# Peptides against a protein of PDB entry 5A53, part 57

Target 1, 230 residues: chain A of PDB entry 5A53
Amino acid sequence: LVENVKQALFIPGQSCNKNLHDIMVDLSALKKPDMKRFNRKNDIHPFEDMSPLEFFSEKNDCSLMVLMTSSKKRKNNMTFIRTFGYKIYDMIELMVADNFKLLSDFKKLTFTVGLKPMFTFQGAAFDTHPVYKQIKSLFLDFFRGESTDLQDVAGLQHVISMTIQGDFQDGEPLPNVLFRVYKLKSYKSDQGGKRLPRIELVEIGPRLDFKIGRIHTPSPDMVTEAHKKP

## One batch from the design tools (peptide; aimed at target 1 K6 G85 D141)

Design b2_p24_7_s2 (made by RFdiffusion4, then SolubleMPNN; from b2_p24_7, 8 letters changed)
Fold by OpenDDE base, seed 4:
Structure b2_p24_7_s2 (fold): chain B 230 residues (1-230), chain A 24 residues (1-24)
Amino acid sequence: as target 1 above (230 residues)
Amino acid sequence: LEELLKKLEEELKKKSIKYAKIEK
């Protein structure tokens, strides 16, 4: 069963700045060809009124959206939105720390557009804590692409790594999530008899440290509907 | 594939990602 690849829409908010625009461009490049970007700023406040996002979801047939905004309280804020049936399923604010690196900061490597990434998640909370579970689910939905039953190694090019920055206890601020992207390089190694390929991972960017902001969780009814396999 | 994934995890560990596990 080929699951339809979820399409993403990147939306510059009214407060979108140059840095956020650059981050948007670089992050969206990883979602090609299943990505659209708006060229104009849109005055959207998703935690006040979600209706404009639902409208854009339906109009553009995108179940994934990223709103780029920046304020004194929420600097370099990427609001990730998922829809189900063009209604808001969940939202999460991920603020990019100032230490970000763009694709231009890394060695230019050629890559094939549309190849499936592998994922690594570091931190037990990705499996236990509701916020980090949402983040894990979101990024898998965002970048996983088409589920192919074919474990074709030839289709593996990128590794997306997400790491929770440190341990935390209940009631403490949630640690940042470190987002890293690597390219897989495979070399033919003539090591004795078993031609095990030598592999190397090269960071290709972007490099983003996400501070967690506001969250909207789906209603129980919507969770039930979203998990109903047709 | 499993061997490749194991090697990938090893390479990730070299990059200071101590508990790298690749999701299949």
Scores: peptide ipSAE 0.209, ipTM 0.788, DockQ to the pose 0.018
OpenDDE base, seeds 1, 2, 3, 5: peptide ipSAE 0.026, 0.175, 0.029, 0.160; ipTM 0.631, 0.770, 0.647, 0.755

Design b2_p24_7_s4 (made by RFdiffusion4, then SolubleMPNN; from b2_p24_7, 12 letters changed)
Fold by OpenDDE base, seed 5:
Structure b2_p24_7_s4 (fold): chain B 230 residues (1-230), chain A 24 residues (1-24)
Amino acid sequence: as target 1 above (230 residues)
Amino acid sequence: LEKLLEELKKLLEKLSRKYARIEK
């Protein structure tokens, strides 16, 4: 089953600012051609009323949404939403720290649109902690990074790295997730007649540190339904 | 290709750890 390419919709909230807009543009570039964006601000409060997001999901045929909002309490907030059957499946707030870098802050490198990125996850919590498991699942789903076969490696151009910023104990605030994007450069190294492929990683941006905010988890019934559909 | 992927992952882990230190 060729998993239907999940379309993403980027939505500026009422409190969307220039920084969030720039972040939206740069992050959405990695999702091309499977991306739509609204040009107008929308007054959406997903943790109060989810119905507008379900409406947008259905109207735009997008199972992935990103809402861009900012407040004093939740600065540079990207709410990532997934839908199933145009109903909200899960949501997570990821607030971008002020130290972010845009694509313009890096050396301009051309990349092929539509290539599948490889993901790397650093931190045991991505496999054990429910919140970080959701983040891992979300980003793999968002960028179609779940399965990497040998054919995908041959065409590999981009690597996305996600790192948990430090260790934490139960009851402590969850560490940030460091989001980094690299372009793969392959060099033929002529060392002693053996052409060993030399690989270099070049950061291309955006660079985002995500602070974890509010989370909505699916009902057990919705989880069961989502796993039954091929 | 598998060895290449493993080397790539190791490089990425090193880079990620480097960035995690710079941003602390």
Scores: peptide ipSAE 0.167, ipTM 0.765, DockQ to the pose 0.017
OpenDDE base, seeds 1, 2, 3, 4: peptide ipSAE 0.045, 0.153, 0.148, 0.148; ipTM 0.641, 0.761, 0.757, 0.755

Design b2_p24_8 (made by RFdiffusion4)
Pose (drawn by RFdiffusion4):
Structure b2_p24_8 (pose): chain A 225 residues (1-189, 195-230), chain P 24 residues (1-24)
Amino acid sequence: LVENVKQALFIPGQSCNKNLHDIMVDLSALKKPDMKRFNRKNDIHPFEDMSPLEFFSEKNDCSLMVLMTSSKKRKNNMTFIRTFGYKIYDMIELMVADNFKLLSDFKKLTFTVGLKPMFTFQGAAFDTHPVYKQIKSLFLDFFRGESTDLQDVAGLQHVISMTIQGDFQDGEPLPNVLFRVYKLKSYKSRLPRIELVEIGPRLDFKIGRIHTPSPDMVTEAHKKP
Amino acid sequence: SFYKITDPSDYTSELTAWDNYLAN
């Protein structure tokens, strides 16, 4: 009954550069094998016209899309896009801060591609705040991959950690979201003792513009059997 | 294609299980 794994399409925008491209490559590796990359630049402006994104979603059968854009106003801009029936469901701009680390900045460890990641979300706002609820929903939808009734404990290899940069009060600017990836190590104490090693990429997301779905589309996208 | 958007509440038990595993 459940749908196939959502496919991701990574799209360099007209203003995409090498540094932003490196971020795309390393992040797209976490999506393997359910990922495609475009090589050319495309003049796409999602908050002016959504038509091209819906077109690419249909012709490439990708319900998850990431546009790469950079200006001084919005530097290292990653616009995350989800579609339903090839129409836009929601969009959010996540801009990467300059303190980012790539896979090259971390010791390369053995890594089995295609395993179900673990998730940990740190921050009460992930459950109550509309903006952060969308982010939690987005990244769970984006990277969880295959849904299954069976889990091999040996397959529990890495965790995707997302942390809000401190608590905050209403009216203040929205804190950044800290994207971290760790590999698990376990030791004997039955329950194992767990330690973590960072493998990257390390990304601090600054929150930009947001598009939310209409109630009608929410009804269809979240309809229950 | 009609890929349904993930609701985190459907996975609360799985997320809690992971948190508990990481606390070991």

Design b2_p24_8_s1 (made by RFdiffusion4, then SolubleMPNN; from b2_p24_8, 14 letters changed)
Fold by OpenDDE base, seed 2:
Structure b2_p24_8_s1 (fold): chain B 230 residues (1-230), chain A 24 residues (1-24)
Amino acid sequence: as target 1 above (230 residues)
Amino acid sequence: MFYRPVDPEEYKEELEAFRKFLSN
């Protein structure tokens, strides 16, 4: 089953500031051409009322949404929302730490718009812990783009890297997720007849450290329904 | 169209291919 590429809608909340706007622009650039952005601020509080998001999902045919808000308690907050059948499937707040870097902070490198990224996930919890599993699912869902054959990996140009910042134990605050983007540089090494291309990764931005906030998870019934293969 | 949320297990092979490629 070849699924269409999911469309993302970026929504400035009422409290969206310049920093969040810049972050939104840079992050959404990685989702082009499958991205829409609202230019107007919208007063949406998804953990209080989800209905406006469901409306926007349906109206814009976007199963992915990001709400940009900021408060003293939740500074630089990106609420990532997924819908299934235009109903809320899950939500997660990811607050961008102040040490963020924009694309303009890196050497400007050209990249092909719409080309699928490679992914790397660093940290065992991405496979075992429910929150990090959700994050892994979310970002795969968000940036997977078109389905490509495994043989086409060599044609990919950039890597989205997500790293859990350190180890943690049960009951401890969840470590931040470090979001990094790299461009792949292939060098033909003439060394020793084996033309193994040397790969170098150059960070291109944005650089975002995500603090995990509130989470909404789907009901078991919704999970079952959403994962049904047609 | 109903878009299914990604199951990371469905991407395991692709992720392994990425890891293999990036490790060279």
Scores: peptide ipSAE 0.569, ipTM 0.932, DockQ to the pose 0.808
OpenDDE base, seeds 1, 3, 4, 5: peptide ipSAE 0.540, 0.550, 0.526, 0.543; ipTM 0.924, 0.927, 0.920, 0.926; seed 4 fails the geometry check

Design b2_p24_8_s2 (made by RFdiffusion4, then SolubleMPNN; from b2_p24_8, 12 letters changed)
Fold by OpenDDE base, seed 3:
Structure b2_p24_8_s2 (fold): chain B 230 residues (1-230), chain A 24 residues (1-24)
Amino acid sequence: as target 1 above (230 residues)
Amino acid sequence: MFYKPVDPADYAEELQAFEEFLSN
């Protein structure tokens, strides 16, 4: 069974500012056409009451949500939420560092809307550490789009790259996750009779450094139910 | 519709294909 593409809902919180709005617009552009945005601010505090988000998930048929808020303690905060059966599955706060770059900061390149990205994950912790495993799962879930055959990889146009910023030990603060987007350029190389295409990656934006905040994890029962194969 | 969260293990082959493609 080919799973339908998951829909994302972007929600401005009450404390959403211009910078967060711009970030929201640019990040959500990568999710087109499978994205909805609210134009009005909503007073939602997901770590206090999850009910409004569950309501929005069901009403809009979106299993992916992003809440945009900003405070002194949690500046430029993007809360990523996933639902299962319109109930909260997991949540993670990812705060955007002040050094962010918007799409307008890069050279405008032609982009095919709806084409799925390639992914790269740099850092062993994406496979071993629970928090980074959740982040990897989240972004794969968020941007994978339509299922394609492995033979069609050569037809893909852009790469979402996620990098853990440095090594860390137990008890240390979790390093930031560097979010980068590249367009792939392929060149025919005539070197030595082997037609190996040369690939060049050009950054297209947005550029986001995520600081990890609060996390909500699903109950063991919900995990079992969500991963149950029919 | 029940939207199942992605298991990264199920995506391992595709990620490997991307890595192989991008390394050439």
Scores: peptide ipSAE 0.558, ipTM 0.931, DockQ to the pose 0.820
OpenDDE base, seeds 1, 2, 4, 5: peptide ipSAE 0.545, 0.562, 0.548, 0.559; ipTM 0.928, 0.932, 0.928, 0.932; seeds 2, 5 fail the geometry check

Design b2_p24_8_s3 (made by RFdiffusion4, then SolubleMPNN; from b2_p24_8, 12 letters changed)
Fold by OpenDDE base, seed 5:
Structure b2_p24_8_s3 (fold): chain B 230 residues (1-230), chain A 24 residues (1-24)
Amino acid sequence: as target 1 above (230 residues)
Amino acid sequence: MFYKPVDPDDYEEELKAFEEFLSN
């Protein structure tokens, strides 16, 4: 069963500020055309009551949601939510560090809207640590778009790069995840041999350093149900 | 619609293709 492209809903929380709004706009641009956003603030506390999010998921037919909130304890907080059957599957808080850069901070480069990104994940923990595995799954789920043939990789134009900021040991705070977006620039190699196109990556934004916050994981029963192959 | 969460293992081949392409 080829699933339709997942739709994302961006929700300003009651504490959403200008910075979060700008971040929301820029991040959601990468999800076009499969994105909806609310223009009004909504008083949602997902770790206290998840029912409003489930309602929005069903009403808007969005299995992906991002709640934008900010407080002293959780500044520039993007809560990423996934639903299965319009019920909460998982949630993760990713707080944007103050050193963020918007699209306007980079050289304007045109790109085709709706073309799926390439992905790179840097850090062994993306394959071994449960939290980083969840993050990897989340961002793949969020931005993968349409399924493409591997033969079409050369037609892709941009890369979403995620990097774990340094090594860590058990019991230490989890390092930030560095979110970067690059556009591919291909140069024809003038060297007479196998013209492997020289590829250069140009950062296009946004630039976000994510601090990991609270996490909600699905029940074992929900995991089993969600991964059942029809 | 019941959207299934992505299993990163199902995406491994595609990720390898990206890495190969970007490493050239």
Scores: peptide ipSAE 0.503, ipTM 0.917, DockQ to the pose 0.839
OpenDDE base, seeds 1, 2, 3, 4: peptide ipSAE 0.482, 0.493, 0.495, 0.473; ipTM 0.911, 0.915, 0.914, 0.908; seeds 2, 4 fail the geometry check

Design b2_p24_8_s4 (made by RFdiffusion4, then SolubleMPNN; from b2_p24_8, 14 letters changed)
Fold by OpenDDE base, seed 1:
Structure b2_p24_8_s4 (fold): chain B 230 residues (1-230), chain A 24 residues (1-24)
Amino acid sequence: as target 1 above (230 residues)
Amino acid sequence: MFYRPIDPADLEAELQAQEEFLSN
């Protein structure tokens, strides 16, 4: 079953500010052409009432959503939402630290829209810890685009890198997730008369450090239903 | 259209394919 590419809807919340707007624009650029953005602020509180998000999911045919809000307690908060059958599947709050960098902070490089990214996940917890497993699943699901054979994608242009910032033990606060985007540059290096393909990674932005906030996980029954192959 | 969250098996398959691609 070739599923259509999942569409993402970016929603400015009532408390969305200029910084969040800029972050939204830059992050959503990585999801083009499979992205929609609202121009108007919407008063949505997903952890209090999920109904408005389900409505937007259905109305816009977007199974992925990102809500942009900011408060004293949850500054620069990006709530990532996935839906199944236009019902909330999971949610996670990822707060962007103040040290963020926008695309404009990096050297302007040509970027082809619509190319499938590669992914790197650094940290064992991405495979073992339920929260980081959810993050891994979310970002893969969010940015993978079309299910194409990578071999046919002679033009892999960029890598999305996610790194857990440091080790942690049970009961400790969850470390931030470092979000980085790199462009792949292929150089032919003449080393010793052998042309070895040299691949260099150049950071292109945005640069986001995510602090993990509140999480909503699906019921076991919903998980089973969502993963049923027709 | 009913969009489904990525299946864990599909997720691993995609990452494995990427690793294979980078190794060739």
Scores: peptide ipSAE 0.494, ipTM 0.922, DockQ to the pose 0.551
OpenDDE base, seeds 2, 3, 4, 5: peptide ipSAE 0.493, 0.494, 0.496, 0.492; ipTM 0.922, 0.922, 0.921, 0.921; seed 4 fails the geometry check

## One batch from the design tools (peptide; aimed at target 1 G85 S137 D141)

Design b2_p25_3 (made by RFdiffusion4)
Pose (drawn by RFdiffusion4):
Structure b2_p25_3 (pose): chain A 225 residues (1-189, 195-230), chain P 25 residues (1-25)
Amino acid sequence: LVENVKQALFIPGQSCNKNLHDIMVDLSALKKPDMKRFNRKNDIHPFEDMSPLEFFSEKNDCSLMVLMTSSKKRKNNMTFIRTFGYKIYDMIELMVADNFKLLSDFKKLTFTVGLKPMFTFQGAAFDTHPVYKQIKSLFLDFFRGESTDLQDVAGLQHVISMTIQGDFQDGEPLPNVLFRVYKLKSYKSRLPRIELVEIGPRLDFKIGRIHTPSPDMVTEAHKKP
Amino acid sequence: SFYSPTPEDTKVPSLEEQVKNALFS
């Protein structure tokens, strides 16, 4: 009954550069094998016209899309896009801060591609705040991959960790979201003792513009059998 | 094609709880 794994399409925008491309490559690696990359630049402005994104979603059968854009106003802009029936469901701009680290900045460890990642979300706002609820929903939907009834403990290899940069009060600017990836190591103490090693990429997301679905589309996208 | 997004109220257990649940399932 459940749908196939959602495919991701990474799209360099007209203003995409090499540094932003490196961020795309390393992040796209976490999506393997359910990922496609475009090589050319495309003049796409999602908050002015959504038509091209819907077109690419249909013709490439990708319900998950990431547009790469950079200006001084919005530097290192990663616009995450989800579609339903090839129409736009929601959008959010996540801009990467300059303190980012790539895979090259971390010791390369053995890594089995295609395993189900583990998730940890730190921050009460991930459950109550509309903006952060969307981000939690987005990154769960984006990277969880295959749904299954069976889990091999040996397959529990890495964790995707997302942390809000401190608590905050209403009216203040929204804190950044800290994206971290760790590999698990376990030792004997039955329950193992767990340690973590960072493997990257390391990304601090600054929150930008947001598009939310209509109630009608939510009803269809979240219809229960 | 139709792919439903993950609901916003989705709960995620802690890392130790995920590992414990996998070991004793």

Design b2_p25_3_s1 (made by RFdiffusion4, then SolubleMPNN; from b2_p25_3 with S1M T6V K11V V19L K20A N21Q)
Fold by OpenDDE base, seed 3:
Structure b2_p25_3_s1 (fold): chain B 230 residues (1-230), chain A 25 residues (1-25)
Amino acid sequence: as target 1 above (230 residues)
Amino acid sequence: MFYSPVPEDTVVPSLEEQLAQALFS
């Protein structure tokens, strides 16, 4: 079964500022053409009342949502939401650190809309720790696009890289996740009579360091329902 | 339409493996 590409909805919250707006624009550009953005601010508090988000999910047929808010306690906060059957599946707050870079901060490169990214996840916790497993799952859902069996070499354009910033032990604050985007440049090089492809990675932005905030996880029953094979 | 989340146990191959698969397929 070819699964339809999941659509993302970007929502400015009431406290959305210019910086968050710019971040929203740049991050959402990576999701084109499978992205919608609201132009008006919406007063949504997802950890208090999730019903407005469920309404937007259904109305816009978007199983992915990002709410942009900012406060003194949660500065530059991107709340990532997934729905299943237009009901909240999970949520995670990812606060963007002040050292962020926009696409305009990098050299302009030609970008083809709709090409699938490759992914890299650096840090063992992406496979073992519940929170980082959720983050990995989330970003795969957001940016993987259409599941095609054949990765055409000609379709290789960019890499989404996520890195856990340092080691941590149980009970310690969770390290930030470093979000980076690279464009692939392939060169044909003849070395020693064998054509070895040389690949270079060029950062294209945006550059975001995410501090992990509040999390909502699905019930065991919802997990079972969401992963049922048809 | 029901959109199933990516399973948390999904294995992501290394970048090198992804590149090798793309280049030699």
Scores: peptide ipSAE 0.558, ipTM 0.928, DockQ to the pose 0.746
OpenDDE base, seeds 1, 2, 4, 5: peptide ipSAE 0.527, 0.538, 0.533, 0.522; ipTM 0.917, 0.920, 0.917, 0.918; seed 2 fails the geometry check

Design b2_p25_3_s2 (made by RFdiffusion4, then SolubleMPNN; from b2_p25_3 with S1M T6V V19L K20R N21A)
Fold by OpenDDE base, seed 3:
Parts: structure tokens; C-alpha cells; sequence
Structure b2_p25_3_s2 (fold): chain B 230 residues (1-230), chain A 25 residues (1-25)
């Protein structure tokens, strides 16, 4: 069964500012054509009341949502939400550090909309720590698009890279996650009768450093239902 | 429609493996 591409909905919160709006535009561009954006601000507080997001999920048929808010305690906050059956599955706050770079800060490169990215996750915690496992799952879910056969790998044009910023021990604050996007350039070179490909990665943006905030995890029952094979 | 989340135990091949598959497949 070819899984349909999950659609994403980007929602400006009441406290959304110009910087967050710009970040929203640039990040959502990577999700085209499977993305919707609201133009109006909505007063949503997902950790207090999830019902408005469930309503939007169902109304827009989007299982992925991002709420853009900013406050003194949670500056440049992107709340990533996933739904299952239009009910909240999980949520995570990822606050963008002030050192962010927009697409306009990089050299303009030709980009084909709809091609699938490659992924790289740097840091052992992406496989062992529950929070980083959730982040890995989230971004794979968000950007992998349609499930394609290995033969469609030739259409891959960019790499989404996520790196845990440093090592940490139990009980310590969780390090930031560094989000980077690269365009892949491949060149065929013949050296010594062997075809050795030359690969170049060029950063294209946006560049985002995510500070981890509040998290909502699904109930065990919801996990079971969400992963139940048909 | 039900959209199943990506399992948390999903293994991601190394970038090198992904690139090798892309270039030699």
C-alpha cells in the first residue's frame, strides 16, 4: 500500500511575529506541495486546550501541524503537532535560536518542488533517548513525503541534517538540535578505470537551532492503535 | 484517512549508504 503523503498545516498563533512568520514561510517551502498556511493569527494554546488543533486537523485533512508563537519564556516557538484519526498523537515545542538564517541568506539555487530528501541524524541519542527518538520520528514523518521505491533515489536533490549539539548525561538539560538543509551535487569522475562519484553538499537553508521545550506523548493505547497494521 | 506516525525505532541508513544507493542504483 502506497501511503499517501501527509499534509502539513502551518498556523500563526496570536503572538506570531515577523521573524517567526519568515521562518514559517521558509520551512514550509520545504514541504511544498503538501503544505497549507493560514494567513490569519489564531489564539491557540495547545498545552491548555488541544480541541482547536484537532478541529483544524480534521477540517483541513492535515495530520501534521506547526503552531508559531513567541513569548518571553518561549521565544520563536514552533510547536510541532501530529494527529492520528484527527486526534492529537504527540506535540513538541522547538524554539528557534536567534542565530537562524533564512533562505534569502544563502545563494539561490534551482530547486525542484516535490523531490524527496535524504536524511542524516547525528547523535546516538536519536536512537536511544525518548525525546530525540520522537524528534527523529517527527521530522522523518514531516519531510519524507511519499514512500518511493529505491529506484526513485535518483530524484533525491537535498539532505535534511539534524545534529544534537554536544553530549549530555541523565538529568542535564537536553542539548539543542541543529537543523540544516543541503543541496546534493553529484559528478561522475573516471579515475583509474573506476567510476568514482564526486559528491558536494551545499547548504541552502533555512538554518535553525532548536531548543527543546514542552512535550506531549500519546497514551500507550493510542500508540498501539496508530501502529496497528491493517 | 488514518495517517500512521513513523515508528520511533525506525532505522535511518547512513548518509553514505543513501548516497551509494542513489548513485549506483
Amino acid sequence: as target 1 above (230 residues)
Amino acid sequence: MFYSPVPEDTKVPSLEEQLRAALFS
Scores: peptide ipSAE 0.572, ipTM 0.930, DockQ to the pose 0.679
OpenDDE base, seeds 1, 2, 4, 5: peptide ipSAE 0.528, 0.569, 0.467, 0.534; ipTM 0.917, 0.927, 0.904, 0.921; seeds 1, 5 fail the geometry check

Design b2_p25_3_s3 (made by RFdiffusion4, then SolubleMPNN; from b2_p25_3 with S1M T6V V19L K20A N21Q)
Fold by OpenDDE base, seed 2:
Structure b2_p25_3_s3 (fold): chain B 230 residues (1-230), chain A 25 residues (1-25)
Amino acid sequence: as target 1 above (230 residues)
Amino acid sequence: MFYSPVPEDTKVPSLEEQLAQALFS
């Protein structure tokens, strides 16, 4: 089943600042052309009232949303929201640490808009822990683009890497997720008649360390409905 | 349109596998 590309809506919250705006711009660049941004701040508190987000989802036909807010308790907070049938499916707060790097901090490389990224998830918890499984699912959903059965290999130009920062035990705070983006450089190495492609990864940004905040998970019924194959 | 979220049990191939598919497909 070929599904249409999911559209993302980036929403500046009332407390959105310059740093968050810059982060928003850079992160959303990876989602082009399937991205919309609001230019105005919106006073939305999704964990208090989700209705405005559902309204925006429907109005803009976006099943992916990111709310940019910042407070003393939740600095540089990117709330990632997914909807199913324009109803909230899940939400997760990912707070960007102060050590972030923007695209401008890296060597400017040519980037073709709309090409599909490759993904790497480093950390066993991405497959076992509910929160990290949600994050994995979210970022796959967010950046995978058009789901074609045929991986148009020609369209792979960059790698989105997510790494859990260290090991953790039950009851401990969840480690940050390190978000990195690399451009794939393929070199034809003519060594001895065998053209073995050499691949190099060059970081292109943005560089974001995500601290995990509040989470909203779908009801079991919603999970069932959302994954029903037509 | 209804967009189904990516299942949480979705397996992601290794980077090497993804690259191999990209380069040798």
Scores: peptide ipSAE 0.561, ipTM 0.924, DockQ to the pose 0.721
OpenDDE base, seeds 1, 3, 4, 5: peptide ipSAE 0.019, 0.566, 0.548, 0.506; ipTM 0.493, 0.927, 0.921, 0.911; seeds 3, 4 fail the geometry check

Design b2_p25_3_s4 (made by RFdiffusion4, then SolubleMPNN; from b2_p25_3 with S1M T6V K11Q V19L K20A N21Q)
Fold by OpenDDE base, seed 3:
Structure b2_p25_3_s4 (fold): chain B 230 residues (1-230), chain A 25 residues (1-25)
Amino acid sequence: as target 1 above (230 residues)
Amino acid sequence: MFYSPVPEDTQVPSLEEQLAQALFS
């Protein structure tokens, strides 16, 4: 069964500012054509009442949502939400650090819309720690696009890289996750041998350092239902 | 339509492995 590409809905909250709007535009550009953006602000507080998000998920047929809010306590906050059957599956707050870079801060490169990215996750915690496992799952879900078995080399365009910023111990604050996007450049080797082509990665943006905030995890029953093979 | 989340135990191959699969497939 070819799984349909998950659609993303970007929602400016009531406290959305210019910086968050710009970040929203640039991040959502990576999800084209499988994204929608609201132009108006919506007063949504997902950790208090999730019902408006479930309504938007169903109305727009989007299983992925990002709410853009900013406060003194949670500056540049991107709340990532996933739904299953238009009910909230999980949520995570990722606050963008002030050192962010937009696409306009990088050299303009042409790209083909809809090409499937490669992924890299740096840090053992992406496989062992529940929060970072959720983040890995989320970003794979968000940007994986069409499930095609054939990774056509011709279709390889960019790499999404996520890095845990340093080591940590139990009970310590969780390190930031460094989000980077690279364009892949492949050069044919002129030497007639079956030499591996030379590959270069060029950062294209946006550049985002995510501070981890509040998390909502699904119930065990929801997990079971969501992963049932048809 | 039901959209299943990516399983949390999903293993991601190294970038080198992903590139090798793409180049030699």
Scores: peptide ipSAE 0.525, ipTM 0.916, DockQ to the pose 0.764
OpenDDE base, seeds 1, 2, 4, 5: peptide ipSAE 0.021, 0.526, 0.213, 0.515; ipTM 0.507, 0.916, 0.778, 0.915; seed 2 fails the geometry check

Design b2_p25_4 (made by RFdiffusion4)
Pose (drawn by RFdiffusion4):
Structure b2_p25_4 (pose): chain A 225 residues (1-189, 195-230), chain P 25 residues (1-25)
Amino acid sequence: LVENVKQALFIPGQSCNKNLHDIMVDLSALKKPDMKRFNRKNDIHPFEDMSPLEFFSEKNDCSLMVLMTSSKKRKNNMTFIRTFGYKIYDMIELMVADNFKLLSDFKKLTFTVGLKPMFTFQGAAFDTHPVYKQIKSLFLDFFRGESTDLQDVAGLQHVISMTIQGDFQDGEPLPNVLFRVYKLKSYKSRLPRIELVEIGPRLDFKIGRIHTPSPDMVTEAHKKP
Amino acid sequence: DDDLIVHTSEFLEKMEELEKEEEEE
């Protein structure tokens, strides 16, 4: 009954550059094999016109899309886009800070591509705050991949960790979200003792503009059998 | 976590097919 794994389409915008492209490549690797990359630049402005994104969603059968854009006002802008029936469901701008690290900045370890990642979310706002609830929903939907009743413990290889940069009060600017990826190591103490090694990419997301779905679309996208 | 998943139109199509099979039974 469950749907196929959601496919991701990575789209360089008109203002995409090499550094932002490196971020796309390394992040896209976490999505393999359910991912496609565009090589050319496309003049797309999601908060002015959503039509091109809906077109690419239909013709490429990708319900997950990431647009790469950079200006001084919005540097290293990654606009995450989800679609339902090839129409826009929601959008959020996540801008990468300058303290980012690529895969090249970490020792390369053995890594089996295509395994179900683990998730840990740190921050009470991921459950109560509308903006951060969307982000938790986004990244769970984006990277979880295959849904299954069966889990091989040996397949528990890496974790995607997302942490809000400190607690905050209402009215203050929204703290960044810290995106980290670790490989698991386990040792004997039955339960193993767990240690972590960072493998990247390391990304600090600054929150930008947001598009939310209408109640009618939520009803259809979240309809229960 | 399942409540956080945004389903595709494919999931809705499969629901409709399952309902039709149940009616035929």

